Peptides against a protein of PDB entry 5GWM. Designs and how they scored, part 35

Target 1, 52 residues: chain A of PDB entry 5GWM
Amino acid sequence: DSAISKEDEERYQKLVTENEQLQRLITQKEEKIRVLRQRLVERGDAKGTELN

## One batch from the design tools (peptide; made by RFdiffusion4, then SolubleMPNN)

Design b2_p21_1_s3
Fold by OpenDDE base, seed 4:
Structure b2_p21_1_s3 (fold): chain B 52 residues (1-52), chain A 21 residues (1-21)
Amino acid sequence: as target 1 above (52 residues)
Amino acid sequence: DIQELIEELNQLKEKLEKLKA
């Protein structure tokens, strides 16, 4: 079997790390949106939000 | 768009995985 080069492995790990960071950022934003939306519902207000 | 960036990175990861023997 062919072994992946060191450069390819480093590139792969960079993509893995960046993906995980972006996933955490999405989770944080989604939770904030959820909390804000819930507060608006409790107040009888309606407001929509969108993730970038 | 964060979701778009994640999708691009996932596609690149998948391509690299397919290159692994």
Scores: peptide ipSAE 0.058, ipTM 0.601, DockQ to the pose 0.069
Fold by OpenDDE base, seed 3:
Structure b2_p21_1_s3 (fold): chain B 52 residues (1-52), chain A 21 residues (1-21)
Amino acid sequence: as target 1 above (52 residues)
Amino acid sequence: DIQELIEELNQLKEKLEKLKA
């Protein structure tokens, strides 16, 4: 196996950590979008119920 | 775009793993 420098290994670990952080951020944003869409549907349904 | 950045990071990660071999 070819050896890599300590600096390259540290850079690799930074990329792994950043990827994981970004994945968590995406999940959080997707959940926020889901909640906002659900609230919009609930508001629309409430308005529709008032018309009936 | 966050998804694009994640893909770029994964590609760089894969390249580094190949260099470790």
Scores: peptide ipSAE 0.058, ipTM 0.604, DockQ to the pose 0.052
Fold by OpenDDE base, seed 2:
Structure b2_p21_1_s3 (fold): chain B 52 residues (1-52), chain A 21 residues (1-21)
Amino acid sequence: as target 1 above (52 residues)
Amino acid sequence: DIQELIEELNQLKEKLEKLKA
């Protein structure tokens, strides 16, 4: 089996790093969406309790 | 392999863009 070239190793490492960064960004955005939705629910519940 | 990693990266990019929309 031929050894991986230096250029291929560098390309692979770049893609691995980018993948990890994107995964972190996705997690952060999903958490932000969750927090915003929760705040909207809490505000809606407060208004509902005032009407009841 | 590297082709599989490229496909995974593209899928992550697509998911990220959907979250931005």
Scores: peptide ipSAE 0.038, ipTM 0.593, DockQ to the pose 0.089
Fold by OpenDDE base, seed 5:
Structure b2_p21_1_s3 (fold): chain B 52 residues (1-52), chain A 21 residues (1-21)
Amino acid sequence: as target 1 above (52 residues)
Amino acid sequence: DIQELIEELNQLKEKLEKLKA
C-alpha cells in the first residue's frame, strides 16, 4: 500500500477547494445575469429579449 | 477563462486521485 505524502494530499485539497470556489463564483454570476434579465422582462424593456 | 481553469484543476485533481490509490 503506497501512501500519498502529506504534501501531495495538501496540494490535492487546495485544488479541490479552489475548484469549488471557482464553481461558486460562476454560479453567483449566472444567477446575477438571470436576475437582471428577469428585471428587464418585468420592466417590459425590449433590451431584455435582445440580450444573450 | 474560469471554465478553463476549472477543467485544468479537475485534470490535476484526477491525476492526483490516481496516485492516491
Scores: peptide ipSAE 0.058, ipTM 0.605, DockQ to the pose 0.062

Design b2_p21_6_s1 (from b2_p21_6, 12 letters changed)
Fold by OpenDDE base, seed 2:
Structure b2_p21_6_s1 (fold): chain B 52 residues (1-52), chain A 21 residues (1-21)
Amino acid sequence: as target 1 above (52 residues)
Amino acid sequence: DIQEQIKELEQLKKKLEELKK
């Protein structure tokens, strides 16, 4: 039975945690971009309504 | 194999860092 080294287990757990953090940061940035784009659409729609 | 899993996670980390830029 090849016991996993403590060093390999610690390295694995660190990489899992870091990758989860990076994924959350990407998701947060994507959501912010979505919100900003939506606000631009709403402003464009408001201008269109004013011209009608 | 945990060392193979570590290498896969390192590759994933690299891809995520590229997307973060």
Scores: peptide ipSAE 0.085, ipTM 0.700, DockQ to the pose 0.058
Fold by OpenDDE base, seed 4:
Structure b2_p21_6_s1 (fold): chain B 52 residues (1-52), chain A 21 residues (1-21)
Amino acid sequence: as target 1 above (52 residues)
Amino acid sequence: DIQEQIKELEQLKKKLEELKK
């Protein structure tokens, strides 16, 4: 029976791990965008141009 | 600037999504 080579398994696990890391980073950026937009609404500042 | 921060984060999100493809 053919099993997955060690090299193929290591490559696959690396790609899975990197994809999970990228997904976590995307989620963190999405949440930060949401929070910043909510702060603009709460302040009544239409463009937040005064807040760096 | 909040708008600048939003733009920077959106750009970073876009880059990460392109790398995911």
Scores: peptide ipSAE 0.047, ipTM 0.609, DockQ to the pose 0.347; fails the geometry check
Fold by OpenDDE base, seed 3:
Structure b2_p21_6_s1 (fold): chain B 52 residues (1-52), chain A 21 residues (1-21)
Amino acid sequence: as target 1 above (52 residues)
Amino acid sequence: DIQEQIKELEQLKKKLEELKK
């Protein structure tokens, strides 16, 4: 039958939620890396301006 | 099909877990 079983629906919803959580964690780490890299660039620029 | 969608999400979960390492 075309009816979705309760077990299949529960498994699907669990996988969706877990994948979204994992993606959010990856995005948070990537953003933190971006911010740290930007701060290193800004520090380099500040050091260059102080030498002038 | 829900079974196909479950398989696709399981594959995605595996890829995301690999990226988390």
Scores: peptide ipSAE 0.084, ipTM 0.699, DockQ to the pose 0.057
Fold by OpenDDE base, seed 1:
Structure b2_p21_6_s1 (fold): chain B 52 residues (1-52), chain A 21 residues (1-21)
Amino acid sequence: as target 1 above (52 residues)
Amino acid sequence: DIQEQIKELEQLKKKLEELKK
């Protein structure tokens, strides 16, 4: 019920956007790690066995 | 640490949402 300042609203919007971006970045990295690990355990995946 | 940054942003977001009420 209290008025929020323009500066607080801008800060809130920034925090929401940054949080969503960071969450997406974590998910993307975790998925990439999952895919690379899966390739290493897949039978007959020559590319997976070539990973150093 | 990205997860730490998320937690900090979530805490600040929560605080701002409370102030918005």
Scores: peptide ipSAE 0.072, ipTM 0.677, DockQ to the pose 0.045; fails the geometry check

Design b2_p21_7_s1 (from b2_p21_7, 8 letters changed)
Fold by OpenDDE base, seed 5:
Structure b2_p21_7_s1 (fold): chain B 52 residues (1-52), chain A 21 residues (1-21)
Amino acid sequence: as target 1 above (52 residues)
Amino acid sequence: SLVEEYKKLQEEIRELREKLK
């Protein structure tokens, strides 16, 4: 079958890079959430216990 | 507060996941 054009490859790589950046941001925020949840537990905050 | 910060981060994650889809 036909090869992918250079323009299509560049568009694809932009999407891949964007998705990787988004995933890194999600991971960073999830780590912050872990830390915050632990602090809430240490405070004995009832809302902290209810957090998923 | 820590609870408000937690809720904010959860909402931001939701928004980021919507962009990832």
Scores: peptide ipSAE 0.271, ipTM 0.806, DockQ to the pose 0.697
Fold by OpenDDE base, seed 1:
Structure b2_p21_7_s1 (fold): chain B 52 residues (1-52), chain A 21 residues (1-21)
Amino acid sequence: as target 1 above (52 residues)
Amino acid sequence: SLVEEYKKLQEEIRELREKLK
């Protein structure tokens, strides 16, 4: 069987770890967005229509 | 404002998603 380079494995693991970190950050920001959007709706803020 | 904060977060998410590509 062909062996995977240790360097390639380390490079891959860094990308996996970074991906997981990025996904967690996205989830956290999306939750914050959900809360902000709900507050804008509840307040009847006219600027709520500026949301994309 | 809450709207500007919302827009900022949306842009940050866009940037993060671009890094995932």
Scores: peptide ipSAE 0.267, ipTM 0.803, DockQ to the pose 0.673
Fold by OpenDDE base, seed 4:
Structure b2_p21_7_s1 (fold): chain B 52 residues (1-52), chain A 21 residues (1-21)
Amino acid sequence: as target 1 above (52 residues)
Amino acid sequence: SLVEEYKKLQEEIRELREKLK
């Protein structure tokens, strides 16, 4: 049976942690984008309303 | 401007997704 080494497990856990951090940052920025997009709509900013 | 901030955040998300990939 194939098993991962301790080194591979540690490397994997680092990647998992990094990915979780990256995902949290993405979520935070996406929430800010949602808010900004709504503000652009409310202000009637034509350029803003064209953004997805 | 809000538009510039929006574009900046979109670019940052793109960069983060590239790291996540």
Scores: peptide ipSAE 0.269, ipTM 0.804, DockQ to the pose 0.696; fails the geometry check
Fold by OpenDDE base, seed 3:
Structure b2_p21_7_s1 (fold): chain B 52 residues (1-52), chain A 21 residues (1-21)
Amino acid sequence: as target 1 above (52 residues)
Amino acid sequence: SLVEEYKKLQEEIRELREKLK
């Protein structure tokens, strides 16, 4: 049978969990970036306005 | 500075994305 082994399933679940954790961290940092970028724009900082 | 913090966060995101690769 082509069914995934229990070991492979456990490995997969660990990767899913880790990836979700990493994605949450990325999202948190991206939110911080959004806030910082806005503050730089509000400051009228030329370098801030160049940020993507 | 806010710019330096921004750059730091961008680098950290890059590193996190490399872990997702």
Scores: peptide ipSAE 0.273, ipTM 0.806, DockQ to the pose 0.695

Design b2_p21_7_s4 (from b2_p21_7, 8 letters changed)
Fold by OpenDDE base, seed 5:
Structure b2_p21_7_s4 (fold): chain B 52 residues (1-52), chain A 21 residues (1-21)
Amino acid sequence: as target 1 above (52 residues)
Amino acid sequence: EERELYEKLQREIEELREKLK
């Protein structure tokens, strides 16, 4: 039969939750990047060769 | 220092995007 098992539903829900966690981490890093990029532009360091 | 953090965060985003594929 075409019925989804409880185990398959639980596996699917774990993947959905993991994807939501990964997307939240991406969004948090992108926001931090936005702030850092702005600071680097204001300092003129965005295209510099200097490390740090 | 802020540039190295920026570059680190970019690499980490790329790694996270690969996990979403």
Scores: peptide ipSAE 0.219, ipTM 0.803, DockQ to the pose 0.597; fails the geometry check
Fold by OpenDDE base, seed 3:
Structure b2_p21_7_s4 (fold): chain B 52 residues (1-52), chain A 21 residues (1-21)
Amino acid sequence: as target 1 above (52 residues)
Amino acid sequence: EERELYEKLQREIEELREKLK
């Protein structure tokens, strides 16, 4: 049978979990970026005009 | 204000995307 070993499945699941965690972090940062970008555009803030 | 945070988050996203490659 072409079934993967339990050890290979456990290694795969660790990589899947890590990738899902990274994707969640990306999504959280992208949502914050969306909000920040909108605020910066609405204020008319140009790069280099204000430090904050 | 908030621009430094925006730029930081953009850099952090690119670093995370590199880990997904």
Scores: peptide ipSAE 0.222, ipTM 0.805, DockQ to the pose 0.566; fails the geometry check
Fold by OpenDDE base, seed 2:
Structure b2_p21_7_s4 (fold): chain B 52 residues (1-52), chain A 21 residues (1-21)
Amino acid sequence: as target 1 above (52 residues)
Amino acid sequence: EERELYEKLQREIEELREKLK
């Protein structure tokens, strides 16, 4: 039974934490995108007609 | 208005997804 080293467990936990942080950032941006996309659709803003 | 922000957030998500690969 190859026990996982303490160093390997610490490396794994860092990767898990980083992954969770990246996923949270993605989710936050996706929610903001959802709202912005809905507003753009409701306004009928044609692609390339409005700069902002 | 808001289109440049939308496009910016899309690029930022793509960059974050590349870090998850």
Scores: peptide ipSAE 0.221, ipTM 0.804, DockQ to the pose 0.566; fails the geometry check
Fold by OpenDDE base, seed 4:
Structure b2_p21_7_s4 (fold): chain B 52 residues (1-52), chain A 21 residues (1-21)
Amino acid sequence: as target 1 above (52 residues)
Amino acid sequence: EERELYEKLQREIEELREKLK
């Protein structure tokens, strides 16, 4: 039967954990973007205006 | 106001998505 080495499983698990961490960071930034985008729309700020 | 922060976060998300490829 085919088996994965312990070393290969540990390497794979690191990649899975990194992927999950990156996904959490994306979700956190997307929530901030959702709020900021709504504020920009409400203010009527035109595309291409580099103002805070 | 807040546009530069919005654009910064958009760039940071794109950089994170590139790492997931």
Scores: peptide ipSAE 0.224, ipTM 0.805, DockQ to the pose 0.615; fails the geometry check

## One batch from the design tools (peptide; made by RFdiffusion4, then SolubleMPNN)

Design b2_p22_1_s1
Fold by OpenDDE base, seed 4:
Structure b2_p22_1_s1 (fold): chain B 52 residues (1-52), chain A 22 residues (1-22)
Amino acid sequence: as target 1 above (52 residues)
Amino acid sequence: KEVEQLQRKLKELEELEQRALE
């Protein structure tokens, strides 16, 4: 059972915070992609394929 | 491509987070 150093805890908290930010950003982009794809289907426009 | 890059980065950070708990 290695005690986590204060520096390791600070590094861990930075990783947690960054992961949460990235997860939110991914979710927002995935939702935007979903909405854009739906709008392209509704418009019959083939333009929007390079999203991933 | 941007979403896939972010997903890869998220996975890499989750792996680093898991190693910091070991």
Scores: peptide ipSAE 0.070, ipTM 0.635, DockQ to the pose 0.077; fails the geometry check
Fold by OpenDDE base, seed 1:
Structure b2_p22_1_s1 (fold): chain B 52 residues (1-52), chain A 22 residues (1-22)
Amino acid sequence: as target 1 above (52 residues)
Amino acid sequence: KEVEQLQRKLKELEELEQRALE
């Protein structure tokens, strides 16, 4: 029945906040990749995007 | 490469988060 320490709760909240920030950055980059791929298709550019 | 790097970091942080809940 070990209660989580205040320090462990603060560590957990830091991890949650950082994960949310990373997820937002991933989503933004994935959307940018989608838009760039669509522009390449519209231009008829045969070069595959190495965007990852 | 940048998205893959962020995804690897996200996964590492999720693993640390799960260990903190054990």
Scores: peptide ipSAE 0.073, ipTM 0.638, DockQ to the pose 0.078; fails the geometry check
Fold by OpenDDE base, seed 2:
Structure b2_p22_1_s1 (fold): chain B 52 residues (1-52), chain A 22 residues (1-22)
Amino acid sequence: as target 1 above (52 residues)
Amino acid sequence: KEVEQLQRKLKELEELEQRALE
């Protein structure tokens, strides 16, 4: 029964927290892209091509 | 490009998390 060291648990919790932060940032950027694309469609502006 | 960079970074961290659970 190798108990996870306190250092390994702290490292794991840092990875979990960072992953959650990155996922929130991705979701925010994807939503911003969606809104911008919708506004470009509504305006008839063909300039939507560089949103990768 | 910024979204793709963040997605790559997220995947790398998920792979590190999985290795820490093994």
Scores: peptide ipSAE 0.070, ipTM 0.635, DockQ to the pose 0.078; fails the geometry check
Fold by OpenDDE base, seed 5:
Structure b2_p22_1_s1 (fold): chain B 52 residues (1-52), chain A 22 residues (1-22)
Amino acid sequence: as target 1 above (52 residues)
Amino acid sequence: KEVEQLQRKLKELEELEQRALE
């Protein structure tokens, strides 16, 4: 059983932190798209939204 | 497109995370 080196642990923690940041950003963008689509429906705007 | 780009990057980082644990 090779114990993870300190350098490998630091690399892993950077990846975990970046993944969490990206996941939060994805969720925020998806929620923003949902809210904007709902507002267009409420206004009677038949504009199809291209999803990013 | 922006969400899809971020999802691709997230997946790439998850694959790197798995390799770092091997």
Scores: peptide ipSAE 0.072, ipTM 0.642, DockQ to the pose 0.078; fails the geometry check

Design b2_p22_1_s3
Fold by OpenDDE base, seed 2:
Structure b2_p22_1_s3 (fold): chain B 52 residues (1-52), chain A 22 residues (1-22)
Amino acid sequence: as target 1 above (52 residues)
Amino acid sequence: SEVEQLQRKLQELEELEQRALE
């Protein structure tokens, strides 16, 4: 029989929440890169973007 | 890059989550 302590459950929930927050931040940054690339194409700019 | 750093951090958290479920 395995039992999960309240402290273990709280630690797990913190990991899940932080993971979801980081995924949202990644998505926001990737969308910003997409928008910037589109603006460069629309302007006919030959300058590339550095992905970081 | 900032995106790559966030992706690495996300992967680290996923690995910790998996270990907590084992």
Scores: peptide ipSAE 0.059, ipTM 0.614, DockQ to the pose 0.078; fails the geometry check
Fold by OpenDDE base, seed 5:
Order: structure tokens, then C-alpha cells, then sequence
Structure b2_p22_1_s3 (fold): chain B 52 residues (1-52), chain A 22 residues (1-22)
């Protein structure tokens, strides 16, 4: 039977926490991009295609 | 894009997480 050591558990928890942080950042950036694109559309500006 | 870069990084970490459980 495989058992997880305390060190392995701590390593796993670090990865989980980092993944959660990155997911939040992705969501925030996606929302920001959405808002900016909408503002560009409302202004009639063609510059929306440069957001990478 | 920065979002795509973060998404790739998230995927890499998820793969590391799965490998750490094996």
C-alpha cells in the first residue's frame, strides 16, 4: 500500500494553493479583457485585436 | 496572451499535482 509522507502532503498542498491562485488570476484577467474589449467596442475603436 | 500563459502554467501545475499523487 502506498502512503503519503508529511513532506509529500505539504508539497501537494502547495501545488493546490498555487493552482487556486492561478485560477483566480486567470478569471480576473479574463474579466478585465472582457471589460476592456467592451469599452473599445463602445468607443468604436478597432484596437481590440491586439489584446493577447 | 497573458491569460493563455497563466492557463498553460495552471495546466503544468495540475500535471505536477497528479504526478505527485502517484
Amino acid sequence: as target 1 above (52 residues)
Amino acid sequence: SEVEQLQRKLQELEELEQRALE
Scores: peptide ipSAE 0.063, ipTM 0.621, DockQ to the pose 0.078; fails the geometry check
Fold by OpenDDE base, seed 1:
Structure b2_p22_1_s3 (fold): chain B 52 residues (1-52), chain A 22 residues (1-22)
Amino acid sequence: as target 1 above (52 residues)
Amino acid sequence: SEVEQLQRKLQELEELEQRALE
């Protein structure tokens, strides 16, 4: 049974941690976009939001 | 957008994670 090396485990854990951080950032940015869109609707501002 | 860039990066990391599990 080829067990993964300690180096492979550390590399994997780094990827997991980075993914969790990125997911939190995505969620924060998506919520900010939602709030901004709602404010634009409430103001009647017809600014087309091109999401890129 | 910045969100789409982060999503693409997250997807890339998830693919690397899955390859490391194989």
Scores: peptide ipSAE 0.062, ipTM 0.620, DockQ to the pose 0.079; fails the geometry check
Fold by OpenDDE base, seed 4:
Structure b2_p22_1_s3 (fold): chain B 52 residues (1-52), chain A 22 residues (1-22)
Amino acid sequence: as target 1 above (52 residues)
Amino acid sequence: SEVEQLQRKLQELEELEQRALE
């Protein structure tokens, strides 16, 4: 019979929420990088994507 | 990079979540 305090549950839920938010932000940034790389290819531009 | 920093933070949070489940 495992029990969890309300404080521990709230702490865990904050971690889950923050994790999901960070994952969405990472995905958005990675997609933006892909779009920029594609534009550089289409233009034949020698400019590279900054490592972020 | 910003993405690498965010990825490190994401990994840190995932590790904390796993510890909370132990």
Scores: peptide ipSAE 0.061, ipTM 0.619, DockQ to the pose 0.078

Design b2_p22_4_s1
Fold by OpenDDE base, seed 3:
Structure b2_p22_4_s1 (fold): chain B 52 residues (1-52), chain A 22 residues (1-22)
Amino acid sequence: as target 1 above (52 residues)
Amino acid sequence: SEELKLYEELEREIRELREKLA
């Protein structure tokens, strides 16, 4: 039967964990961007030139 | 504005993180 080695699984899990950490950082920054975009929309300036 | 600078910084950082993810 075809199966990956324990060492391959451990390498895979390390990459998964790292990618999850990176994705969490991306999500945090995207949330901040979402808030800023909403402020721009509320101010009626989609290009953000009126942001304070 | 400082908010716009923050916005641009965050977009840059997201791009860099996505490059690491890819």
Scores: peptide ipSAE 0.217, ipTM 0.790, DockQ to the pose 0.562
Fold by OpenDDE base, seed 1:
Structure b2_p22_4_s1 (fold): chain B 52 residues (1-52), chain A 22 residues (1-22)
Amino acid sequence: as target 1 above (52 residues)
Amino acid sequence: SEELKLYEELEREIRELREKLA
């Protein structure tokens, strides 16, 4: 019977897990960006300025 | 603005994460 090797399965699972972790990190940072962007708009700050 | 600096840092980090995902 044909089946993928244990090595191939382990490599695949590592990629799946990593991708899920990366996506979660992206989502978390995008939420932080949403909040920060709103605060910057409310304060009248402009993106790309050298202001503190 | 410290919040602007953090915003720009997070945008850079998201770009780097997307590059790893792709």
Scores: peptide ipSAE 0.220, ipTM 0.791, DockQ to the pose 0.577; fails the geometry check
Fold by OpenDDE base, seed 5:
Structure b2_p22_4_s1 (fold): chain B 52 residues (1-52), chain A 22 residues (1-22)
Amino acid sequence: as target 1 above (52 residues)
Amino acid sequence: SEELKLYEELEREIRELREKLA
């Protein structure tokens, strides 16, 4: 019956694009954290301890 | 250490990004 306005569709697409960008950034940073955590493990260090 | 500083920075940034998604 009712249709989605062009403005509503544009707002939605902006949110989708932004969310995709944010998710990519999160994934990239989580990968960096994974690498750092792996270095902690390999050095026998625990989280919160100083790395050499 | 520099690695720990980077880790803490990345965790903060992830938190900020998740707040934008929420």
Scores: peptide ipSAE 0.219, ipTM 0.791, DockQ to the pose 0.552
Fold by OpenDDE base, seed 4:
Structure b2_p22_4_s1 (fold): chain B 52 residues (1-52), chain A 22 residues (1-22)
Amino acid sequence: as target 1 above (52 residues)
Amino acid sequence: SEELKLYEELEREIRELREKLA
């Protein structure tokens, strides 16, 4: 059976690690957005309305 | 407001991160 080289595996793992890091950053920012969106909902304002 | 500015900034940053992920 065919197998990838160690070099190819290392390149692949770098991409996987980077994607995981990017996803974690997205999740962190989405959590902050969730809090802000909840405040918007609690105030009865529509999306795009200023939060104070 | 400051909260709206933060909201818009975070949405922009998420979009940019998703573009890198794709």
Scores: peptide ipSAE 0.218, ipTM 0.790, DockQ to the pose 0.588

Design b2_p22_4_s3
Fold by OpenDDE base, seed 2:
Structure b2_p22_4_s3 (fold): chain B 52 residues (1-52), chain A 22 residues (1-22)
Amino acid sequence: as target 1 above (52 residues)
Amino acid sequence: SPELEEYKRLQKEIEELREKLK
């Protein structure tokens, strides 16, 4: 049986933490995009209206 | 518009972040 080294586990945990941080950043930006897109549509901005 | 430019910036940033998730 092979066990995961402490080094490998630490590397894994760093990747997990980084992934979570990146996901949070993405979520925050996606929320802002949602708001902006809605504003652009409401204002009748042609370029904004073309956004999906 | 400033909102459109911010939208574009945020989309680019998300793309960059997603590339880091690969």
Scores: peptide ipSAE 0.301, ipTM 0.831, DockQ to the pose 0.666
Fold by OpenDDE base, seed 1:
Structure b2_p22_4_s3 (fold): chain B 52 residues (1-52), chain A 22 residues (1-22)
Amino acid sequence: as target 1 above (52 residues)
Amino acid sequence: SPELEEYKRLQKEIEELREKLK
Protein backbone atom coordinates (compact mmCIF):
# COMPACT_ATOMS: atom_id res chain seq x y z
CA ASP B 1 0.00 0.00 0.00
CA SER B 2 1.13 3.51 -0.72
CA ALA B 3 0.08 6.73 0.93
CA ILE B 4 0.32 10.35 -0.08
CA SER B 5 2.70 12.35 2.05
CA LYS B 6 1.41 15.13 4.24
CA GLU B 7 3.26 17.63 2.11
CA ASP B 8 1.70 16.31 -1.07
CA GLU B 9 -1.75 16.41 0.48
CA GLU B 10 -1.21 19.99 1.60
CA ARG B 11 -0.06 20.99 -1.87
CA TYR B 12 -3.07 19.33 -3.42
CA GLN B 13 -5.44 20.98 -0.99
CA LYS B 14 -3.95 24.38 -1.72
CA LEU B 15 -4.57 23.87 -5.42
CA VAL B 16 -8.15 22.80 -4.78
CA THR B 17 -8.75 25.80 -2.57
CA GLU B 18 -7.18 28.14 -5.09
CA ASN B 19 -9.36 26.78 -7.88
CA GLU B 20 -12.45 27.17 -5.74
CA GLN B 21 -11.51 30.74 -4.90
CA LEU B 22 -10.95 31.53 -8.55
CA GLN B 23 -14.29 30.03 -9.46
CA ARG B 24 -16.03 32.08 -6.80
CA LEU B 25 -14.48 35.24 -8.17
CA ILE B 26 -15.60 34.30 -11.65
CA THR B 27 -19.12 33.65 -10.43
CA GLN B 28 -19.23 36.99 -8.65
CA LYS B 29 -18.13 38.82 -11.75
CA GLU B 30 -20.55 36.90 -13.93
CA GLU B 31 -23.38 37.93 -11.64
CA LYS B 32 -22.31 41.54 -11.90
CA ILE B 33 -22.15 41.18 -15.67
CA ARG B 34 -25.66 39.77 -15.69
CA VAL B 35 -26.95 42.80 -13.84
CA LEU B 36 -25.05 45.25 -15.99
CA ARG B 37 -26.13 43.58 -19.20
CA GLN B 38 -29.74 43.79 -18.17
CA ARG B 39 -29.39 47.47 -17.33
CA LEU B 40 -27.71 48.15 -20.63
CA VAL B 41 -30.45 46.35 -22.51
CA GLU B 42 -33.18 48.18 -20.64
CA ARG B 43 -31.59 51.53 -21.34
CA GLY B 44 -30.86 50.69 -24.94
CA ASP B 45 -27.16 51.23 -24.40
CA ALA B 46 -26.48 47.82 -25.89
CA LYS B 47 -28.09 48.82 -29.17
CA GLY B 48 -25.66 48.02 -31.90
CA THR B 49 -23.23 46.49 -29.44
CA GLU B 50 -22.64 42.78 -29.16
CA LEU B 51 -22.83 41.62 -25.57
CA ASN B 52 -21.80 38.08 -24.86
CA SER A 1 -21.29 54.21 -21.09
CA PRO A 2 -19.65 53.52 -17.76
CA GLU A 3 -21.73 50.37 -17.39
CA LEU A 4 -20.59 49.09 -20.75
CA GLU A 5 -16.98 49.74 -19.89
CA GLU A 6 -17.41 47.95 -16.58
CA TYR A 7 -18.98 45.04 -18.43
CA LYS A 8 -16.00 44.84 -20.75
CA ARG A 9 -13.58 45.05 -17.85
CA LEU A 10 -15.32 42.28 -15.98
CA GLN A 11 -15.28 40.04 -19.02
CA LYS A 12 -11.56 40.56 -19.34
CA GLU A 13 -11.03 39.81 -15.68
CA ILE A 14 -13.03 36.60 -15.98
CA GLU A 15 -10.85 35.56 -18.88
CA GLU A 16 -7.76 36.20 -16.82
CA LEU A 17 -9.13 34.23 -13.89
CA ARG A 18 -9.99 31.28 -16.10
CA GLU A 19 -6.42 31.22 -17.32
CA LYS A 20 -5.32 30.76 -13.73
CA LEU A 21 -7.51 27.74 -13.10
CA LYS A 22 -5.48 24.59 -12.55
Scores: peptide ipSAE 0.302, ipTM 0.831, DockQ to the pose 0.679
Fold by OpenDDE base, seed 4:
Structure b2_p22_4_s3 (fold): chain B 52 residues (1-52), chain A 22 residues (1-22)
Amino acid sequence: as target 1 above (52 residues)
Amino acid sequence: SPELEEYKRLQKEIEELREKLK
């Protein structure tokens, strides 16, 4: 069976943790965007109404 | 609109974060 060194496992885990942190930041910003988009639509902002 | 500018900023920041995920 193939094996991985402890050093390589630690490097891999750092990448996993970083990716999870990045995804959490994205999710937080997307939640703010959801609220802002709704406000822009409600106010009739021309650019806001075009937002995806 | 301050909300529009914040929206655009957040979209840019998300794009930058997604580039880091690649």
Scores: peptide ipSAE 0.297, ipTM 0.829, DockQ to the pose 0.686
Fold by OpenDDE base, seed 5:
Structure b2_p22_4_s3 (fold): chain B 52 residues (1-52), chain A 22 residues (1-22)
Amino acid sequence: as target 1 above (52 residues)
Amino acid sequence: SPELEEYKRLQKEIEELREKLK
């Protein structure tokens, strides 16, 4: 009875793509944070040792 | 330190990105 339009499908696909892009950016930043945190620990940075 | 400031910046950016995903 009711089906989605091509425009609705295109909007959906844009949101899916954006979601994937956002997740990729988060992953990249989290990896950089991991590296930075390790460097701070290795240098004995007091603030670094308190980080989660 | 520059590394600590970068760490803080990246954490803030992740928070902002997660708000977009929510």
Scores: peptide ipSAE 0.295, ipTM 0.829, DockQ to the pose 0.656

